# Ledger of designs, part 88: peptides against a protein of PDB entry 3QIS

Target 1, 334 residues: chain A of PDB entry 3QIS
Amino acid sequence: PSLELSRREFVFENVKFRQLQKEKFQISNNGQVPCHFSFIPKLNDSQYCKPWLRAEPFEGYLEPNETVDISLDVYVSKDSVTILNSGEDKIEDILVLHLDRGKDYFLTISGNYLPSCFGTSLEALCRMKRPIREVPVTKLIDLEEDSFLEKEKSLLQMVPLDEGASERPLQVPKEIWLLVDHLFKYACHQEDLFQTPGMQEELQQIIDCLDTSIPETIPGSNHSVAEALLIFLEALPEPVICYELYQRCLDSAYDPRICRQVISQLPRCHRNVFRYLMAFLRELLKFSEYNSVNANMIATLFTSLLLRPPPNLMARQTPSDRQRAIQFLLGFLL

## One batch from the design tools (peptide; made by RFdiffusion4, then SolubleMPNN)

Design b2_p13_7_s1 (from b2_p13_7, 7 letters changed)
Fold by OpenDDE base, seed 5:
Structure b2_p13_7_s1 (fold): chain B 334 residues (1-334), chain A 13 residues (1-13)
Amino acid sequence: as target 1 above (334 residues)
Amino acid sequence: MSFEELLKAMRPP
């Protein structure tokens, strides 16, 4: 069996968070026998491609002289954004198109990624006074490493770092401040706030705006700005309530005093963001007659974003654990 | 502190 490929080299320029890119090519059976093709893992890989790449179809049969179109889809989700922002991963891959009883065909994937404030740590963002696209990639790496070390020191209650560490970090990321400032000013009376989805084009404009500028006003509808806040919180590599405190939040869910003590043990940036968001959400609840927002809806929605189970426990979350997590947040909304 | 006062106090420089 043999195949002819219309193209073997693919370049994905300016790849961004949540922006789908597609490249297509054709494969043709130029042999005299039917053939089966499949994308296969390389010798050391569990998957045929990196998490941000997909082939469609990934397998199939071709009769003699048959041709099929294959789409290569590049999409950076919340699951790939952090490793691409840090430069730990890159827009580079090699796909192996295997032909049953035939040869392998290699496809080269290349391109560039544009960093996002989405999927960047709260600690790193608190150190960024400028938009992330203005920050040199080398400095981004240093900021993430320093942020990890400060988080660990903060959790260990080690003595505050010496006065000689330059520029004080922001109290909250500028991106969160901008989203909440907009929603407070313009969305308190918005009917079905956090219940109506935003527009995908407006979400992309909001992400690009926050990555490249410090706007006076965020573009798009109040629904798109509200959904952008949810996407931001979901994309955090570490949730607003750190994984180390997850179980203690569940255990304290019915004691408001212990809940406040648990939150006081968060790293400074995480604690500030949590208190800031809870204050904002309590403000929105005053306008419930206009925005249809209630405490149970908000607690249910934000619990999955703010209080995520650690990766090793995700598959084991019980309905009781989910109810305790909701009850924990309700104690800050009521 | 009102939420507006908090928002102002948390404003990036």
Scores: peptide ipSAE 0.511, ipTM 0.953, DockQ to the pose 0.942
Fold by OpenDDE base, seed 4:
Structure b2_p13_7_s1 (fold): chain B 334 residues (1-334), chain A 13 residues (1-13)
Amino acid sequence: as target 1 above (334 residues)
Amino acid sequence: MSFEELLKAMRPP
């Protein structure tokens, strides 16, 4: 069996968080026998492609002289955004199109990723006074490495923040501040806030706006701005409540005093973001007659974002653990 | 502190 491929090299320029790109090619059975094709893993890989790439279809049958269109879809989700922001991964892959009882065909995937404030650590963002797209890639890497080291130092309480000539970190990321400032100014009376989904085009505009500028006004509907805040919190590599405190939050869920003590152990930026968000959400609850927002809804929604189980426990979260996590957050909303 | 006062106090420079 043999295949003819219309293209074997694919370039995905300016790949962005949550922006789907598609490249299509054709495969044709130029042989005299039916053939089965599939994308197969390389010898050391568990998957036929990187997490941000998909082929559709990834397998199929072709009769003699049959042609099929294959879509190569590049989509950076929350699962790939952090490793692409850091440059640990890149928009580069090699796909192996295997022909049963035939030969392998190699496809080259290349391109570039544009960094996002989405999927960047709170520590790094607190050091970024400018939009992330204005930050040189070299400085972005340094900021992420330094942010990890300072998180560790802050948790250890060992180093007083040297009040020295280094630019003081922001109290909260400017992106969170901008989202919350907008929602507070314009969305407190918005009916069904955090219950109505945003528009995908508006979400992309909001992401691009936050990545490239410091706007006075965020574009899009209040629903899109609200969803952008949820997406931002979901995409954080380390949740607002750090993974190391997850179990302590569950254990303290019914003791408001211990809950506050646990939050006091957060790194400064995480603690500030948590307190800021809780203050905002309590403010929204005052407008419940207009926005239909209640404490149980908000606690349920934000718990999955702010108090995520560590990756090793994610598959093991019980309904009891989820209820404890919700109860923990309720103690800050009421 | 009102939320508005907190918002102002937390404003990036």
Scores: peptide ipSAE 0.501, ipTM 0.952, DockQ to the pose 0.942
Fold by OpenDDE base, seed 1:
Structure b2_p13_7_s1 (fold): chain B 334 residues (1-334), chain A 13 residues (1-13)
Amino acid sequence: as target 1 above (334 residues)
Amino acid sequence: MSFEELLKAMRPP
């Protein structure tokens, strides 16, 4: 069996968080026998491609002289955004198109990723006074390393924050401040806030706006700005409530005093963001007559974002754990 | 502190 491929090299320029890109190619059976094709893992890989890449179809049969279009889809989700922002991963892969009883065909995937404030740590963003796309990638790596070290030092209570006014981290990321400032100014009376989805095009504009500028006004509807806040919180590599405190939050869920003590142990940036968000959400609850927002809805929605189980416990989360997590957050909304 | 006061206090420079 043999195949002819219309293309073997693919370049995905300016790949962005949540923006789908597609490249297509044709394969044709130029042999005299039916053939089965499949994308197969390389020797050291568990998957035929990186998490941000997909082939469609990834397998199939071709009769003699039959042709099929294959789509190569590049999509950076929350699961790939952090490693692409840091440059730990890149828009580069090699696909192996295997032909049963035939040869392998190699496809080269390349491109560039444009960093996002989405999927960047709260610590790094607190050090980032300019839009992320104004920051050299080398400096993003340094900011993440420094942010990790400062988080660890903060948890260990070892080092007072340097008092130098020029190098002082932000109290909260500028991006989350901008989202909340917008929602507070314009969305407090928005009917069905956090219940109506945003528009995908507006979400992309909001992401691009926050990645490239410090806007006076965020583009898009209040629903899109609200959803962008949810996406931002979901995409955080470390949730607003650090994984280390997850179990203690559950254990304290019915003691408001202990809950406040647990939150006091968060790293400064995380603690500030948590308190800021809780203050904002309590403000929205005053407008429940207009925005249909209630404490149970907000607690249910934001618990999954703010108080995520550690990756090793995700598969073991019980309904009781979810109820405790919601109850923990309710103690800050009421 | 009102939420507006908190918002102002948390404002990036």
Scores: peptide ipSAE 0.504, ipTM 0.953, DockQ to the pose 0.946
Fold by OpenDDE base, seed 2:
Structure b2_p13_7_s1 (fold): chain B 334 residues (1-334), chain A 13 residues (1-13)
Amino acid sequence: as target 1 above (334 residues)
Amino acid sequence: MSFEELLKAMRPP
């Protein structure tokens, strides 16, 4: 069996969070026998491609002189955004197109990723006074390392934050501030806020806007801005309530005093973001007559974002744990 | 502190 490939080198320029890119190529059976093709893992890999890449179809049969189009889809989800932002991973891969009883064909994937404030840690974002696209990638790495060290120092209560005036972290990420300021100004009377989905095009514009600028006004509908806040919180590598405090939040869910004590133990940035969001959501609830937002809906929605189970416990989360998590959050909304 | 006052107080420089 033999294949002819129309292309073997693929370049994905300016890959962004949640923006699908597609490159197509053709494979043709230029042999005299039917053949089966498949993308196969490289030696020691579990998957034929990196998590941000997909081939469609990834396998198939070709009759002699048959041709099929294969799509290479690049999509950075919340699962790949953090490692691409840090430069731990890159838009580079090698695909092995295997031909049964034939040879392997290598496809080279390359490109560049444009960092996003989505999927970046709260600590790193609190250090970023400028849009992330204005920050050199080398400096992003340093900011993440420094942020990790500060998180650990804060959790250990070992060192006061160095109050050096120029290096003082923001109280909250500017991106969260911008989203919440917009929602407070324009969305308090928005019917079905957080219940109506945003537009995908508007979400991409909002993400690009926050990554590249400090706008006076966020583009898009109130629904898109509201959903962008949810996406931001979901994409955080560490949730607003750190994984280390998850169980203590559940255990304290029925004691508002203990709940406040648990929150006081969060790293400064996380604690500020939590208090800020809770203050915003309580403000939003005053307009429930106009926006149809109620405490139970908000608690249910935001609990999954703010109080995520640690990865090792995700598969074991009981309905009781979910209810406790909701009750924990309700104690800050009521 | 109103929420508006909190927003202003937490504004990035």
Scores: peptide ipSAE 0.497, ipTM 0.951, DockQ to the pose 0.902

Design b2_p13_7_s2 (from b2_p13_7, 7 letters changed)
Fold by OpenDDE base, seed 1:
Structure b2_p13_7_s2 (fold): chain B 334 residues (1-334), chain A 13 residues (1-13)
Amino acid sequence: as target 1 above (334 residues)
Amino acid sequence: MSFAELLESMRPP
């Protein structure tokens, strides 16, 4: 069996978080026998492609002289955004199109990723006074390394942050501040806030806006700005409540004093973001008659974002653990 | 501190 491929090289320029790109090619059975094709893992890989890439169809049958279109879909989700922001991963892959009893055909995937404040750590963002697209990639790596070291030092209570005005981290990421400032100014009376989904186009505009600028106003509807805050929190490499404190939050869920003590042990940036968000959400609850926001809804929604189970425990989360996590957040909303 | 005061106190430079 043999195949003819219309293309073998694919370039995905300016790949962005949550922006789907598609490239298509054709495969044709130029042989005299039916053939089965499949994308197969390379040696030592578990998957035929990186998490941000998909082939559709990834397998199929071709009769003699039959042609099929294959779509190569590039989509950076929350699961790939962090490693692409750091440059640990890149928009590069090799696909192996296997023909049963035939040859392997190699496809080269290349391109460039544009970093996002979405999927960047709170520590790095607190050090990032300019939009992420203005920051050299080399400096992003340094900021992440430095941020990791400062998180560890903060957890160990070792070193007071040097008071030098130029090097002082932000109290909260500017992106969170901008989202919350907008929502506080314009969305407190928004009916069905956090219940109505945003528009995908507006979400992309908000992401691009936060990645490239420090706007006076965030574009899009209040629903899109609200959802952008949720997406931001979901995309964090580590949740606002650090994984190390997850179990202690559950264990303390019914003791408001212990809950506050647990939060006090968060790294400074995480603790500031948590307190800031809780203060904002308590402010929104004052407008419940207008925005339909209630404490149970908010606690349920934000629990999955702020108090995520560690990856090793994710498969073991019980309904009781979820209820404790909700109760933990309720103690800060009421 | 009101939320407005908190928000302003947390403003990026």
Scores: peptide ipSAE 0.527, ipTM 0.955, DockQ to the pose 0.943
Fold by OpenDDE base, seed 2:
Structure b2_p13_7_s2 (fold): chain B 334 residues (1-334), chain A 13 residues (1-13)
Amino acid sequence: as target 1 above (334 residues)
Amino acid sequence: MSFAELLESMRPP
């Protein structure tokens, strides 16, 4: 069996978080026998492609002279965004299109990723006074390394180095500030806030806006801005409540005094973001007659974002653990 | 401190 491929080199320019890109090519059976094709893992790989890449179809049969279109889909989710932001991974892959009893055909995937404030650490974002797209990639790496060291120092209760006034971290990421400022100004009376989904196009505009600028006004509906805040919190590599404190939050869920003590032990940036978000959410709750937002809804929604189980415990989360996590957050909303 | 005052106190430079 043999195949003819219309293309073997694919370039995905300006890949962004949550923006689907598609490249198509054709494969044709130029042989005289039916053939089965499949994308196969390379040696030592578990998957035929990186997590941000997909082929559709990834396998199939071709009769003699049959042609099929294959879509190569590039999509950076929350699961790939952090490693692409850091440059640990890149928009590069090699696909092996295997032909049963035939040849292997290699496809080269290349491109560039545009960093996002989504999927970047709170610590790094607190050091970024400019939009992430204005920050040189080399400096992004330095900021992540420095951020890790500052997190560790904060956890160890080490005195922060008296960094010069120019290098002083933000109290909260500017992106969170901008989202909350918008929601506070324009969304306090928005019916069904956090209950109505945003528009995907508006979400992409909001992400691009936050990655590239410091806007006076965030584009899109209040629902899209609200959902963008949720997406931001979900995409954080380390949740607002660090994994190290997860169990202590559950254990303290019914003691408001201990809950406050646990939060006081968060790294500075995380602690500031948590307190800031809780203050904002308590403000929204004053407008419940207008926005239909209640404490139980908010606690249920934000608990999964702010108080995520550590990856090793995620599969073991009980309904009791979830209820404790909600109760922990309720103690800051009421 | 109102939330508006808090928000402004947290404004990026």
Scores: peptide ipSAE 0.520, ipTM 0.954, DockQ to the pose 0.901
Fold by OpenDDE base, seed 5:
Structure b2_p13_7_s2 (fold): chain B 334 residues (1-334), chain A 13 residues (1-13)
Amino acid sequence: as target 1 above (334 residues)
Amino acid sequence: MSFAELLESMRPP
């Protein structure tokens, strides 16, 4: 069997978080026999592509002289954004299109990624006084490494050594401050806040705005700004409540005193963000007659974002664990 | 402290 491919080189310019890009090509059976095609893993890979790439269709049959269009879809989710922001991964891959009883065809994928404040650590963002797109990529790497070391020192209760004038970190990321400032000013009376989805175009504009500027006003509807806050919290590599404290939050869920003690053990930036968000959400609950927001809805929604199980425990989360996690947050909302 | 006062106390520089 043999194929003809209309294209073998694909370039994805200016790839961004949550922005789908598509490139298409045609394959044709120029042989005299039916053929089966499939994308196959390279040597030592488990998947035929990186997590941010997909082929559609990824397999199929072609009769003699038949043609099929294949879409190559690039989409950076919360699962790929962190490694792309750090430059650990890049918009580069090689796909192997295999023919049953035939030869392999290689496709080259290349491009560039634009870093986002979404999927960046709270520790790194507290050190970024400028928009992430103004920060040199080399400095982003240094900020993530320094942020990891500072998290570890904070967990170990080590006194900061009087090493040189490291600029004092922000109390909270500027991006979280901007989102909450907007919601507090404009969304307290918004009906169905956090219940109505935002618009995808507005979400992209909000992400681009936070990545490139320090706006006086965030663009888009209150629903889009509210959803952008949820997306931001979901995309954090380490959740607002660090994985190391997850089980202790569940164990303390019915003792409000112990819950406060557990939160006091968070790294400074995580603790500040948690207390800030809880204060904001308690403020929104005062407007429940206008915004239809109640404590049970908010606790249920934010629990999955703020109090995530560690990756090794994710598949084992019980309904009892979920209820304890919700009860833990309720103790800060009521 | 009101939430408005808390918000202002956390304003980025």
Scores: peptide ipSAE 0.529, ipTM 0.955, DockQ to the pose 0.941
Fold by OpenDDE base, seed 4:
Structure b2_p13_7_s2 (fold): chain B 334 residues (1-334), chain A 13 residues (1-13)
Amino acid sequence: as target 1 above (334 residues)
Amino acid sequence: MSFAELLESMRPP
C-alpha cells in the first residue's frame, strides 16, 4: 500500500491556552489495494502525539483512490499549559502515519506558544508586576526556578523575605486581584454566579487581557469573569492549598482550629490567596438573596480547585475524602 | 476590616 499526503509540515503560530487551532491535510490511497492507516507511537513514546496535539481521524481504512481529510488539532489544556509556559515543552512534534504492511510517513509539527498567567505558579505570578507577555521567556524560566526555591525556603521558614521595596513579591497575583476586584464590584448581585457558564469567546478575551495588560475593567459578562477565576485556579500547577497539606486538610476537616493551623503553614503567596478568596466568598454569601450562591455550593465548587488531591492520589479519591475536603472549606465560609 | 478594605490592602502597586 501507498499514500499520497497533501502536506507533511504543519506550523501552529501563536498557540494560546484554551484556544483550539486546526490544520487539515488530505491522504489519498494512490495504490491498487485497500490500506489501513494509523498514527503510531515512536519507539520510546506511549502516545502517537504530545498531550496538546490530536489527529482526527487517528486511524482508518482507504479504498483505492479514496481520500480522507485529517484534522490536526492543537489545544493547550490545563494538563499541558504549565510545561509550555516554562518552555520545558514546545509546540514541536513528529507524527508517524503508519500503513499496515506499508511505509511510515512522517509529519512535522512546529510552532510557537504564547505564555499565559494561567498555568503559572502563584510564586512566579507574585513576582510578576507586569503582564506575563511583557516578561522575557528567559526571565520566566528564572522566575519559575527561583519560585520553586523560594517556596521550599518559605516552607522551611529559613529566610525572611528581604524587604527590598523593588523586589518584594505581590501579596497575591495581580490576575487574581483583578478577577476578584471585578467580581466584588460588579457580580455580587449577579443571579446564578458561579452556576451559569461563561461564553468561550469572552473567556478567551479575559485570558488574553490578563496575559497582555493590567486592565481597569475585565471584559465580558460576570459569568465569564467568574468562570475565568475557576479556570485560573484549576490551571495552577500547585493548587492554592499545596499538595503537601492535602491529607492534613482532610484529617482536620472537622476541627476548625486545626484547619486554621494547616492554612498558616502554607507558603506566603498561597496563604494570602487562600485567605483572600475565603474573604471574598464570605462577602459573596452575604448577597445570597441576589446571587443564589450558598455555602455548600461554593464549598463544593471551590474544593476541587483549591484542595486538589496530589496527582498520585487523584485516581484514589474516595467520596469520604471529597466530603472531608468540602467540610474543610465550609469551616472558612461559615 | 471589611472585604473592601482587605481588597484595597491587597491591591497590586
Scores: peptide ipSAE 0.525, ipTM 0.955, DockQ to the pose 0.944

